# Peptides against a protein of PDB entry 3LCN, part 20

Target 1, 96 residues: chain A of PDB entry 3LCN
Amino acid sequence: QYTENLKVIVAEKLAGIPNFNEDIKYVAEYIVLLIVNGGTVESVVDELASLFDSVSRDTLANVVQTAFFALEALQQGESAENIVSKIRMMNAQSLG

## One batch from the design tools (peptide; made by RFdiffusion4, then SolubleMPNN)

Design b2_p13_1_s2 (from b2_p13_1, 6 letters changed)
Fold by OpenDDE base, seed 4:
Structure b2_p13_1_s2 (fold): chain B 96 residues (1-96), chain A 13 residues (1-13)
Amino acid sequence: as target 1 above (96 residues)
Amino acid sequence: KIEELKEEIKKLL
């Protein structure tokens, strides 16, 4: 299902955030829940920003936008594994 | 900017 794959994808994205000390699985699940329940990029970012002040708004926006684009990719038939691989590459690039 | 990031993500995914 898209929701389960999206959780994995979002978790991979969160894993690339330096010094992120929240439960990645929980945060990923929460993001997906918000999206599935009709959240927009703006509303989801606002919610996350209210909960996690240790992470910049830009970083949160990056995560959320990635989730929405990943969802679109899944709906268009791209595999979760392929999307995760792309995110790993992006994470590696941002770590420099 | 975030828009630039969006474009990069959009291209990759």
Scores: peptide ipSAE 0.023, ipTM 0.592, DockQ to the pose 0.027
Fold by OpenDDE base, seed 5:
Structure b2_p13_1_s2 (fold): chain B 96 residues (1-96), chain A 13 residues (1-13)
Amino acid sequence: as target 1 above (96 residues)
Amino acid sequence: KIEELKEEIKKLL
């Protein structure tokens, strides 16, 4: 259940990236897969950077760290809906 | 840089 919720959360975060040319659902699924298989922030960012060089490393790091924090929030009992709402608000406020 | 991002994200989540 955490994995499915995390996919939704990560997808919302990815949706905030301007001019993102990749399939959001696919990338979100891949990020969660890497995390579930023991990836760290650094290793997941490295993997994503190697595959999606059109996105800045800073942006990728932001997405990945958000995923880890969201996972912690889910484990602490926060709903996926609340987390998604927060991310949506952040996306709307972001300057790129 | 990642540490700086953590500060912003912690405000969100």
Scores: peptide ipSAE 0.022, ipTM 0.598, DockQ to the pose 0.028
Fold by OpenDDE base, seed 2:
Structure b2_p13_1_s2 (fold): chain B 96 residues (1-96), chain A 13 residues (1-13)
Amino acid sequence: as target 1 above (96 residues)
Amino acid sequence: KIEELKEEIKKLL
């Protein structure tokens, strides 16, 4: 349940990246896979940076950090819907 | 900068 919710959450975060020309669902799934299998912020960012040269390391780090905090929030009982809503607001603020 | 982003995200989530 955390895995699927986290995929949705990460996808929402990725959707806020301007000019992101990658398969959002695939990238979100990959990020969650790396996290679930013991990845750290640094290792996941390194992996993503090796695959996506068009996205800045800072942007990737922001996405990955969001994923880790979202996972923590889910584990602490926050609803996926609330987390997604917060990310949508964050995306709007960054693009506005 | 990354640490700042981390703290900001932590506050929001």
Scores: peptide ipSAE 0.023, ipTM 0.596, DockQ to the pose 0.027
Fold by OpenDDE base, seed 3:
Structure b2_p13_1_s2 (fold): chain B 96 residues (1-96), chain A 13 residues (1-13)
Amino acid sequence: as target 1 above (96 residues)
Amino acid sequence: KIEELKEEIKKLL
């Protein structure tokens, strides 16, 4: 269940990126795949940066770090819905 | 740069 919840969470984070031209669902799925297969923040960012050069490395790092914190939050008992809500608020505030 | 973002994100989640 962590995997599926994390996909939703990461997708929400990606949805806040302006002018993002990649398939959100696909990228979210790929990020989660890399994480569950032992990726670190650095290695996942490196992989994504090599594939999606239209997005800045800093933006990718922000997304990936969010994913890792979200995973920790899930493991500590926070609901996916609550995490998604927080990210949605973050996205809205960033637009300002 | 990742470490710089880390603290900010940690506060939000």
Scores: peptide ipSAE 0.023, ipTM 0.598, DockQ to the pose 0.029

Design b2_p13_1_s3 (from b2_p13_1, 5 letters changed)
Fold by OpenDDE base, seed 3:
Structure b2_p13_1_s3 (fold): chain B 96 residues (1-96), chain A 13 residues (1-13)
Amino acid sequence: as target 1 above (96 residues)
Amino acid sequence: KIEELKEKIKKLL
């Protein structure tokens, strides 16, 4: 349950990155798989940076940290829909 | 890089 919701949440976050021309669904799936297999913020960022060198490390770190925060929120009882809504608002407010 | 991602995902499943 958390895994599938987290994929949706991470996909929403990735959709806010300007000029990101990768398949968002698969990138989100990969991030979630790395996390549930014991990844840390640092290790997941390192992996993504090696794959997507055209995206700034800070941007990748922001995505990954959001994923970890979202997972915590889900475990604390917040709905996926509410988390997605927050991220959508953040995406709209970000300077690109 | 979708093919590379697909392969990495398969290894983690």
Scores: peptide ipSAE 0.476, ipTM 0.918, DockQ to the pose 0.121
Fold by OpenDDE base, seed 4:
Structure b2_p13_1_s3 (fold): chain B 96 residues (1-96), chain A 13 residues (1-13)
Amino acid sequence: as target 1 above (96 residues)
Amino acid sequence: KIEELKEKIKKLL
């Protein structure tokens, strides 16, 4: 499985959300657990939206979709390091 | 909300 790498990846994505003051590691763990327990983009977004109403639904959807894409990338053989690097660059671009 | 997350995580583990 790729759960541990996915947690790192999701945490990197969450770190790009401005003014998000939750424990990123726990949120990342929760997202990954929802995914590996059969969650869909829609169901995971709904769950997160119910928890974090201060974060836009679009932002949450972006996080969740990134997680699913990352999981697919991992399964196809891309390294976690490469995926994290891409996300870091995306975070930097969105901070402007 | 960390405590709530902890409880939710426990249910999924």
Scores: peptide ipSAE 0.479, ipTM 0.919, DockQ to the pose 0.169
Fold by OpenDDE base, seed 1:
Structure b2_p13_1_s3 (fold): chain B 96 residues (1-96), chain A 13 residues (1-13)
Amino acid sequence: as target 1 above (96 residues)
Amino acid sequence: KIEELKEKIKKLL
């Protein structure tokens, strides 16, 4: 129900990672699928760290935690548009 | 790593 919106949200978060040379759409899809299949922050981070060892564990944890927070926000009635806009602003701030 | 991701995604769909 919220999976497609969550993919968009996670993709926006991934887009903020500097020098991340992977297909963001597929990575976002994988993260969401791991979550809906019972993944935890720890288990999803472990999986991503094994795949993308050039990205810090803290960065991956931040992405994954954002996904869990976003899912909760969607369930509480916040629009995907609002969540994406917040993440976009956060990405811009991290570059400044 | 697109192909690897594709295979992993297939297992979870």
Scores: peptide ipSAE 0.478, ipTM 0.919, DockQ to the pose 0.120
Fold by OpenDDE base, seed 5:
Structure b2_p13_1_s3 (fold): chain B 96 residues (1-96), chain A 13 residues (1-13)
Amino acid sequence: as target 1 above (96 residues)
Amino acid sequence: KIEELKEKIKKLL
């Protein structure tokens, strides 16, 4: 139900990772698919870490946890636009 | 790693 919005949200989060040279849209799609297929924070992080060893495990964990929180927020009625805006601001603050 | 991701995604769709 919320998979498409979650993909957009995760993509926004991934866009905040410096020097990340992967197709963000496909990475976001993969993360969401892992989650909706029963992945946990730990199992999804493990999978991503095996693929992207140039990104720290802590960074990956932050992305994945954000995805899980965003999914819950969507289910509780928060708009995708609002969640994206929050993440965008966090990305900007992190870069500053 | 786009091709690898594509294959992994296909398995989950």
Scores: peptide ipSAE 0.479, ipTM 0.919, DockQ to the pose 0.121

Design b2_p13_1_s4 (from b2_p13_1 with L10K K12L K13L)
Fold by OpenDDE base, seed 4:
Structure b2_p13_1_s4 (fold): chain B 96 residues (1-96), chain A 13 residues (1-13)
Amino acid sequence: as target 1 above (96 residues)
Amino acid sequence: EIEELKEKIKELL
């Protein structure tokens, strides 16, 4: 139900990672797929860590936590647009 | 499906 919006949200979060030049759409889709198939924060982080050596575990954890929180926000009725806006602001702050 | 995407991502790295 929220998978497509979650993909967009996760993609926005991934776009904030410096020097991360992978296909963000594919990575976002994979993260969401792991989540909707019963993944936990820990298991998803472990999976991503096995794939991406260039990204710190803390960064991966931040992405995954953001995804789970975003999913909860969506379920509580917050719009995807609002969530994306928040993430965009956070990305800008992180780049500063 | 997961394995397919996993493989795609690995190929991009």
Scores: peptide ipSAE 0.080, ipTM 0.720, DockQ to the pose 0.939
Fold by OpenDDE base, seed 2:
Structure b2_p13_1_s4 (fold): chain B 96 residues (1-96), chain A 13 residues (1-13)
Amino acid sequence: as target 1 above (96 residues)
Amino acid sequence: EIEELKEKIKELL
C-alpha cells in the first residue's frame, strides 16, 4: 500500500517540474524502488543526476526529499490524498 | 528489477 501510494505521490511531484519530458510514471517507480531498497537522499539524488543532466541537482534533491517526507507521513497515518493535494498546491506555487 | 527498470528509463531519455 505504501509503495503504490508513494509512486502516485512522487509522480505528482515530478509533474510539477517544468519541461520535464521523461516518462513520469517510470521515473516515480524507479525512485520508489531505490528508496524501499535502502537508498538515501544522497544516493538516490546521485543516481538520478547521472540520468537526468537536464534537471538541476537542487530540483532532484527536492523531489527525493519530498518522497522521503511523504513516506514518513504515510507511516504516521496521513492519507495519500492529503499528501497529493499538498504537493499539487506546492507545484502551483513553484516557478520551476 | 531495478537494473531492468534503470535500462528502460535510459532508453526513454
Scores: peptide ipSAE 0.078, ipTM 0.717, DockQ to the pose 0.915
Fold by OpenDDE base, seed 1:
Structure b2_p13_1_s4 (fold): chain B 96 residues (1-96), chain A 13 residues (1-13)
Amino acid sequence: as target 1 above (96 residues)
Amino acid sequence: EIEELKEKIKELL
């Protein structure tokens, strides 16, 4: 029930990656798909690392962890808009 | 490494 919001949230996080040249919406959808089908942080990171070797494993781990914590926040009643705003702030604070 | 990121993200979200 949170899948669509989670896709938006993950896409916002991916948009903060410098020089990320993949289809953001596609990758966000894929991450959410992996999560809702029982993926763990480790298994999702492993999958993404195998597909996008130009992106560091640490960067991928940061994205995936954000997705899992965002899902928890949604379940706790936080709005998708608030979560996106926080991610935008984090993206802006990152020096890349 | 992942645990460090986890704690940081947990605090920010």
Scores: peptide ipSAE 0.023, ipTM 0.544, DockQ to the pose 0.028
Fold by OpenDDE base, seed 3:
Structure b2_p13_1_s4 (fold): chain B 96 residues (1-96), chain A 13 residues (1-13)
Amino acid sequence: as target 1 above (96 residues)
Amino acid sequence: EIEELKEKIKELL
């Protein structure tokens, strides 16, 4: 259940990136797969940077860090819906 | 680049 919820959460975060012309669902799925298979923030960012050179490394790092924080929040009992709502608000408040 | 991503996903699933 954490895996599926995390995919939704990461997809919401990706949806906030302006001019991101990729399939958000697939990218979110890949990020989650990397994380659950032992990826670190650094290794996941490195992998994504190799695939998406049009997206800044800082932006990718922000997405990945959000994913790790979200996973911890899920494990601590926070609902996926609450996390998604927070991310949606952050997306709306971002200047970009 | 999305095609490469799809290939990697298939390998990991």
Scores: peptide ipSAE 0.079, ipTM 0.729, DockQ to the pose 0.172

Design b2_p13_3_s1 (from b2_p13_3, 6 letters changed)
Fold by OpenDDE base, seed 3:
Structure b2_p13_3_s1 (fold): chain B 96 residues (1-96), chain A 13 residues (1-13)
Amino acid sequence: as target 1 above (96 residues)
Amino acid sequence: KKKEIEEKIKELK
């Protein structure tokens, strides 16, 4: 039910990673598919780390944890628009 | 790595 909204949210989070030279839409879709197919924070981070060794593990963990928190927020009734707005503000405040 | 990700996505769908 929330997969499409979660893809948008994860894409917004990925857009905050400096010098990330990958197709954001496809990476977001892949992350969401891993989660809905039973992935955990640890297993999804492991998968992403194997693909994107130029991105720090901490950064990847932050993206994945954000996705899990966002999914919970959606299930609790928070709008996708509100979640995206929060992430956009966090991206803007990040120092590299 | 777009092609690699695309193949992984296909496998999960």
Scores: peptide ipSAE 0.649, ipTM 0.953, DockQ to the pose 0.972
Fold by OpenDDE base, seed 2:
Parts: sequence; C-alpha cells; structure tokens
Structure b2_p13_3_s1 (fold): chain B 96 residues (1-96), chain A 13 residues (1-13)
Amino acid sequence: as target 1 above (96 residues)
Amino acid sequence: KKKEIEEKIKELK
C-alpha cells in the first residue's frame, strides 16, 4: 500500500549521499522491494554493502533505518510529503 | 551497477 510513497522517500534520502554515483530511483526501488519481501535492517544493509563498497556501512545503515521508520510513519498516518520534507532538512544538515 | 540492480529487482518482482 505504501510502496510507491516509500520509493519516493528512500530516493530523497539517497539523494543526500555525497558522491553517490548510482541511479537513485533504481536503488530506492531495490531497497523497498527488499523491505516488503521481509528484509531486516541488517539483511538490507548487508546487501547494499556488498553492492556499494564506496559508501560507508554507517551511511547505508542510516538510509535503511530511515526507510523502516518512514514505513512506520506512513502506517501511522503521516503524509509522504511531510516525511520527504523532513528528509530534505536532514540532508541539508548532514556534514558528510 | 544499474544492470546488476535491475537483475536483482527482476528477481524480487
């Protein structure tokens, strides 16, 4: 039910990673698919780390954790628009 | 790595 909104949210989070040379929409779709197919924070991070060794594990964990929290927020009734706005603010505040 | 991700996505759909 929330997959499309979650893709947008995850894409916004990925866009905050400096020097990330990948198709954001494809990576976002992949992350969401992993989650809705029963992935955990740990298993999704492991998968992403195997693909993107140029991104720190901590950064990947932050992305994945954000995705899970966003999914919960959507389920609790928060709008995708509000979640995206919060992520944009977090991206702007990030030092790395 | 687009092709690799695309293949993985295909497997999950």
Scores: peptide ipSAE 0.651, ipTM 0.953, DockQ to the pose 0.973
Fold by OpenDDE base, seed 5:
Structure b2_p13_3_s1 (fold): chain B 96 residues (1-96), chain A 13 residues (1-13)
Amino acid sequence: as target 1 above (96 residues)
Amino acid sequence: KKKEIEEKIKELK
C-alpha cells in the first residue's frame, strides 16, 4: 500500500550519503522490495553491506532503520511529504 | 553496480 511513497522516502535518505555513486532510485526500490518480502533490519543491512563496501555499516543501518520507521509512520497516517521534508532537513544539517 | 541491482530487483518482483 505504501511501497511507492516508501521508495521516495528512502531515496531522499540515500541522497544524504556523501560520495554515493549508485543509482539512488534503484537502490531505494531494492531496499523497499527486501522489506516487503520479509526482511529485517539486520538482514537488509547485511545485504546492502555485501553490495556497498564503500559505505559504512552504521550508515547503512541508519538508512534501513529510517525506512522501517517511515513505513510505520505512513501506516499511522503521517504524509509522505512530511516525512520527506524531515529527512531533507536532516540531510542538510549533516552536511553543514 | 546498476546492472547487478537491476537483476536483484527482477528476482524479487
Scores: peptide ipSAE 0.648, ipTM 0.953, DockQ to the pose 0.899
Fold by OpenDDE base, seed 4:
Structure b2_p13_3_s1 (fold): chain B 96 residues (1-96), chain A 13 residues (1-13)
Amino acid sequence: as target 1 above (96 residues)
Amino acid sequence: KKKEIEEKIKELK
């Protein structure tokens, strides 16, 4: 139901990771698929950590938790655009 | 790791 919007949101979050040299859309899709197929924060983080050893576990956990929170926000009626805007600001703050 | 992720995606679809 919210998978496509969630992919956009997760992609925005991933775009904030410095030196992350992967296809953002593919990774976002994978994260969302893991979530909608019953993944938990822990299991998704474990999977991503096994794939991306150059990214800290804390960073991955932040991405995954953001995805779960975003999904909840979408379900509660918040717009994808608003969520993306928040993440964009967060990314800027993290880099600045 | 594009190909690896792509295959993982296929497994979940």
Scores: peptide ipSAE 0.650, ipTM 0.953, DockQ to the pose 0.971

Design b2_p13_3_s4 (from b2_p13_3, 5 letters changed)
Fold by OpenDDE base, seed 3:
Structure b2_p13_3_s4 (fold): chain B 96 residues (1-96), chain A 13 residues (1-13)
Amino acid sequence: as target 1 above (96 residues)
Amino acid sequence: KIEEIKKKIEELK
């Protein structure tokens, strides 16, 4: 039910990673598919770390945890637009 | 790595 909104949210989070040269749309789709197919924070981070060894594990963990928090927020009735706005602000405030 | 990701996506759909 929330997969399309979650893809948008995860894409916004990925867009905040400096020097990330992958196709954000497909990476976001992959993360969401891993989650809805039963992935945990740990298993999804492990998968992403195997693909993107140039991105720190902490950064990947932050992205994945944000996705899980966003999914919970959507289920509790928060709008995707509001969640995206929060992430955009956090991206702008993060130090390189 | 886009081709690899695309393949993984299709496997999960």
Scores: peptide ipSAE 0.700, ipTM 0.959, DockQ to the pose 0.975
Fold by OpenDDE base, seed 4:
Structure b2_p13_3_s4 (fold): chain B 96 residues (1-96), chain A 13 residues (1-13)
Amino acid sequence: as target 1 above (96 residues)
Amino acid sequence: KIEEIKKKIEELK
């Protein structure tokens, strides 16, 4: 139900990772698919860590946790636009 | 790694 919005949200989060040169759209899609197919924070982080050794595990965990929190927020009625705005601000802060 | 990710995506669809 919230799959497409979650992809947008995860993509915004991934865009905040410095020097991350993978196709963000596909990575976001993969993360969302892992989640909706029963993945946990731990299992999704493990999968991403196996793929992206150049990204710290902490960074990956932050991305994944953000995705799970965003999904809960969507289910509770928060708009995707509002969630994206928050993430954009957080990205700016982390880069500053 | 995009091709690997694409393959994994198709496996989950």
Scores: peptide ipSAE 0.702, ipTM 0.959, DockQ to the pose 0.973
Fold by OpenDDE base, seed 1:
Structure b2_p13_3_s4 (fold): chain B 96 residues (1-96), chain A 13 residues (1-13)
Amino acid sequence: as target 1 above (96 residues)
Amino acid sequence: KIEEIKKKIEELK
């Protein structure tokens, strides 16, 4: 029931990756689908690493772990808007 | 790689 909010959250996280030349909405949808189909942090990172060899494994792991943390936060009652806002600030800080 | 991702998405839907 959190899949649509999670797509928005993951898209915001992906938007913080410098020089990432992919359609963020489709990549976010793919990540969420992998998770809801039983993916783990490790298996989803492995899949993304095979697709995006120009992005560091650490960066991909950070994106995927953020998705799992965000799902937990949603289940604990945090709003999608609050989660997106925090990620946006983190993206800005990482570019500085 | 958008076409490959689109195909993978449809396989999981």
Scores: peptide ipSAE 0.702, ipTM 0.959, DockQ to the pose 0.971
Fold by OpenDDE base, seed 2:
Order: sequence, then structure tokens, then C-alpha cells
Structure b2_p13_3_s4 (fold): chain B 96 residues (1-96), chain A 13 residues (1-13)
Amino acid sequence: as target 1 above (96 residues)
Amino acid sequence: KIEEIKKKIEELK
């Protein structure tokens, strides 16, 4: 129900990772697919860590947790636009 | 790693 909005949200979060040289759109799609197919924070982080060893596990966990929180927020009625705006602000204040 | 991700995506769709 919220997959397309969640892809946009996750892509925005990924865009905040410094020096992340991957296709953000496809990575976002993959993360969302893992989640809607029953993935947990731990299992999704494990999968991403196996793919992207140049990104810290903490950074990956932050991305994945954000995705789960965003999904909950969407289900509770928050707009995708508001969630994206919050993430943009978080990205801007990140130090790396 | 885009090709590997694409393959994994297709497996989940």
C-alpha cells in the first residue's frame, strides 16, 4: 500500500550517505522489497552489510530503522512529503 | 553492484 512512497523516503535517506557510489533508486527498491517480504531490522541490515562493506553497519542500521519508522508513520497517517522533509533536514545536519 | 541488486530485486518480485 505504501511501497512507492516508502521507496522515495528510503532514497532520500540513502542520498544523505557520504561517498555512497551506488544506484540509490535500486538500493531503495531493494530495501523496501526486503521489508514488505517480512524482513526485520537485523535481517535487512545483515543483507546490506554483505553488499556494502564500505558503509558502516551503524549507518546501514540507521537507514533501515528510518525505513521501518517511516512505514509506521505512513500507516498512522503522516504524509510522505512531511517524512521526506524531515529526512532532508536530518541529512543536512549529518556530519558524515 | 547494480547487476547483483537487480538480480536480487527480481527474485523478490
Scores: peptide ipSAE 0.698, ipTM 0.959, DockQ to the pose 0.979

Design b2_p13_4_s1 (from b2_p13_4 with R1K V4K E11K)
Fold by OpenDDE base, seed 5:
Structure b2_p13_4_s1 (fold): chain B 96 residues (1-96), chain A 13 residues (1-13)
Amino acid sequence: as target 1 above (96 residues)
Amino acid sequence: KLEKIKEKIEKLK
């Protein structure tokens, strides 16, 4: 139900990772598909870690947990735009 | 790694 919005949200989160050279759109899609197919934080992190060994496990865990929280927020009625804005601000703060 | 990700995506769709 919220998969397309979640993809946008996850993409925004991924955009905050410095020196991440993968296609963000496809990585976001893959993360969302893993989640909606029953993945847990642990299993999704394990999968991503196997693909992206140059990204720390902690960073991957942060991305994945953000996705799960965002999904719940969407289900509770928060707009995708608002969630994206929050993540964008967090990304900017982390770069400063 | 894009092609590998694309393959994984198709398996889950």
Scores: peptide ipSAE 0.755, ipTM 0.965, DockQ to the pose 0.973
Fold by OpenDDE base, seed 2:
Structure b2_p13_4_s1 (fold): chain B 96 residues (1-96), chain A 13 residues (1-13)
Amino acid sequence: as target 1 above (96 residues)
Amino acid sequence: KLEKIKEKIEKLK
């Protein structure tokens, strides 16, 4: 139900990672698919860590946890636009 | 790594 909005949200979060030289759209799609197919924070982080060894595990965990929290927020009625705006602000605050 | 990710995506769809 919320997959397309979640893809946009996850893509926004990924865009905040410094020097992340991957196709953000496809990585976001992959993360969302892992989640809706029953992935946990741990299992999704493990998968991403195996793919992107140049990104710290903590950074990946932050992305994945954000995705799970965003999904919960969507289910509770928060708009995708509000969630994206919050993530943009968080990205701007990050020291990379 | 795009092709690898695409392959993984197709397995989940």
Scores: peptide ipSAE 0.754, ipTM 0.964, DockQ to the pose 0.978
Fold by OpenDDE base, seed 3:
Structure b2_p13_4_s1 (fold): chain B 96 residues (1-96), chain A 13 residues (1-13)
Amino acid sequence: as target 1 above (96 residues)
Amino acid sequence: KLEKIKEKIEKLK
C-alpha cells in the first residue's frame, strides 16, 4: 500500500548523500523491495554494503533506518509530503 | 552498477 510513497521518500534520502553516482530511482526501488520482502535493517544494510563499498556503512544504515521509520510514519497516518519535507531539511543541514 | 541492480529488482518482483 505504501510502496510508491516509500520509494519517493527513500529517493529523497539518497539524494542527500554526497558524491553518490548511482541511479537514485532504481536504488530506492531496490531498498523498498528488500524491506517489503521481509528484510531487516541489518540484512538490507548488508546487501547495500556489498553493492556500494565506497559508501560508509553508517551512511547506508542511516538511509535504511530512515526508510523503516518512514514506513511506520505512513502507517500511522503521516503524509508522504510531510515526511519528504523533513528529510529534505535534514539533507540540507547535514555536513558532507 | 545499474544493470546489476535491475537484475536484482526483477528477481524480487
Scores: peptide ipSAE 0.754, ipTM 0.964, DockQ to the pose 0.973
Fold by OpenDDE base, seed 4:
Structure b2_p13_4_s1 (fold): chain B 96 residues (1-96), chain A 13 residues (1-13)
Amino acid sequence: as target 1 above (96 residues)
Amino acid sequence: KLEKIKEKIEKLK
């Protein structure tokens, strides 16, 4: 139900990772698919860590946790636009 | 790594 919005949200989060040169659209899709197919924070982080060894595990964990929190927020009625705005601000702060 | 990710995506669809 919230799959497409979650992809947008995860993509915004991924866009904040410095020097991350993978296709954000496909990585976001993969993360969302892992989650909706029963993945946990731990299992999704493990999968991403195996793929992207140039990204710190902490960074990957932050992305994944953000995705899970965003999914909960969507289910509770928060708009995707509002969630994206928050993430954009956080990205700016982390880059500053 | 895109092709690898694409393959993984297709397995989950």
Scores: peptide ipSAE 0.755, ipTM 0.965, DockQ to the pose 0.975

Design b2_p13_4_s2 (from b2_p13_4, 5 letters changed)
Fold by OpenDDE base, seed 4:
Structure b2_p13_4_s2 (fold): chain B 96 residues (1-96), chain A 13 residues (1-13)
Amino acid sequence: as target 1 above (96 residues)
Amino acid sequence: KKEEIEKKIEELK
């Protein structure tokens, strides 16, 4: 139901990771698929950590938790645009 | 890792 918006949101979050050279859209899609297929924060982080050893586990956990929070926000009626805006600001703060 | 991720995606679709 919210998968497409969630992909956009997760992609925005991933875009904030410095030196991350993977295809953001593919990784975002994979994360969302893991979540909607019953993944937990722990299981999704474990999967991503096995794939991307150059990214800290804390960073991956932050991405995944953001995805779960975003999904809840979408379900509660918050717009994808608003969520993306928040993430963009957070990305800027993390880099600045 | 594009091909690997793509394969994993297809497995979940």
Scores: peptide ipSAE 0.646, ipTM 0.951, DockQ to the pose 0.968
Fold by OpenDDE base, seed 3:
Structure b2_p13_4_s2 (fold): chain B 96 residues (1-96), chain A 13 residues (1-13)
Amino acid sequence: as target 1 above (96 residues)
Amino acid sequence: KKEEIEKKIEELK
């Protein structure tokens, strides 16, 4: 039910990673598919770390944890637009 | 890595 909204949210989070030279839409789709197929924070981070060794594990963990928190927020009734706005503000405040 | 990700996506669908 929340798959498409979660893709948008994860894409916004990925857009905050400096020098990330990958197709954001496809990476977001892959992360969401891993989650809805039973992935955990640890297993999804492990998968992403194997693909993107130039991105720190901490950064990847932050992206994945954000996705899980966003999914919970959606299920509790928060709008995708509100979640995206929060992430956009966090991206702007990040110091590299 | 787009092709690799695309393949992984299709495998999960």
Scores: peptide ipSAE 0.644, ipTM 0.951, DockQ to the pose 0.972
Fold by OpenDDE base, seed 2:
Order: structure tokens, then C-alpha cells, then sequence
Structure b2_p13_4_s2 (fold): chain B 96 residues (1-96), chain A 13 residues (1-13)
């Protein structure tokens, strides 16, 4: 029931990656689909790394971890708006 | 890579 909110959240996280030349909405949708179909942090990172070799594995892992943590936060009652706001702040703080 | 991702998305839907 949180898939649409999670897509928005993941898209916000992806938007913080410098020089990421991909359709953010499509990548976000794909990540969420992988997660809701039983993906783990490791399996989702492996999939993304195979697609986007120009993005470091650490960066991809950070995106995926954020997605899993956001899903848990949603399940615990935190609003999507609050989660997005936090991610925006993290994106602004990022050095790379 | 949009077409490739689109194909993968359709496989999971």
C-alpha cells in the first residue's frame, strides 16, 4: 500500500546523484518493484550495478538502503512528505 | 537504458 509513496521517495533520492543521466521516475519504479517482489539490499544493488556501471556501488547501496528504511518508516506511520524532506536535506549535504 | 528498464518493469508487473 506504500508503493506509490515509495516511488516518490526513491525518485527524490536518485535526484541527488550527480551526473545521473537516466529517467529518474522509471528507475524509481524499477527499484520499488524489485523490493516489493522480494528483493534484498544485496540483490537490488547487484541488479542496479549491472545496469549503471557509471554509478559507484556505494552510491547505489545508499539509494537502496534509503528505500528500505523509507519503507519501514512508512509502515511505522511517518508521512511521505517528512521522508522526502529529510532526503532533500541529505541530497543538499552530499559532497558527491 | 530506458527501453531496457521498461522491459524489466513489465516483467515484474
Amino acid sequence: as target 1 above (96 residues)
Amino acid sequence: KKEEIEKKIEELK
Scores: peptide ipSAE 0.645, ipTM 0.951, DockQ to the pose 0.976
Fold by OpenDDE base, seed 5:
Parts: structure tokens; C-alpha cells; sequence
Structure b2_p13_4_s2 (fold): chain B 96 residues (1-96), chain A 13 residues (1-13)
């Protein structure tokens, strides 16, 4: 139900990772697919860590946990736009 | 790694 919005949200989160030289849209889609197919925070992080050894496990865990929290927020009625805005602000602050 | 991710995505669809 919220998969497309979640992809946008995860993509915004991934955009905050410095020197991440992957197609953000595809990585976001993959993360969402892993989640909706029954992935847990641990299993999704393990999968991403196996693919992206240049990104710290802590950074990947932060991305994945954000995705799970965003999914719950969407289900509780928060707008995708609002969630994206929060993440964008966090990304900007982390780069400052 | 785009091709690898694309293949993984298609496997889950």
C-alpha cells in the first residue's frame, strides 16, 4: 500500500550518504522489496552490507531503521511529504 | 553494481 512512498523516502535517506556511488533509485527499491518480503532490520542490513562494503554497517543500519519507522509513520497517517522533509533537513544538518 | 541490484530486484518481484 505504501511501497511507492516508502521508496521515495528511502531514496531521500540514501541521498544523505557521502560518496555513495550507486543508483539510489534502485537501491531504495531493493530495500523496500526486502522489507515487504518479510525482511527484518538485521536481515536487510546483512544483505546491504554484503553488497556495499564501502558503507559502514552503522550507516546501513540507520538507513534501514529509518525505512521501518517511515513505514509505520505512513500507516499511522503521516504524509510522505512530511517524512521526506524531515529526512532532508537531517541530511543537511549532517553535512553542516 | 547496478546490474547485480537489478537482478536481485527482479528476483523479488
Amino acid sequence: as target 1 above (96 residues)
Amino acid sequence: KKEEIEKKIEELK
Scores: peptide ipSAE 0.644, ipTM 0.951, DockQ to the pose 0.900

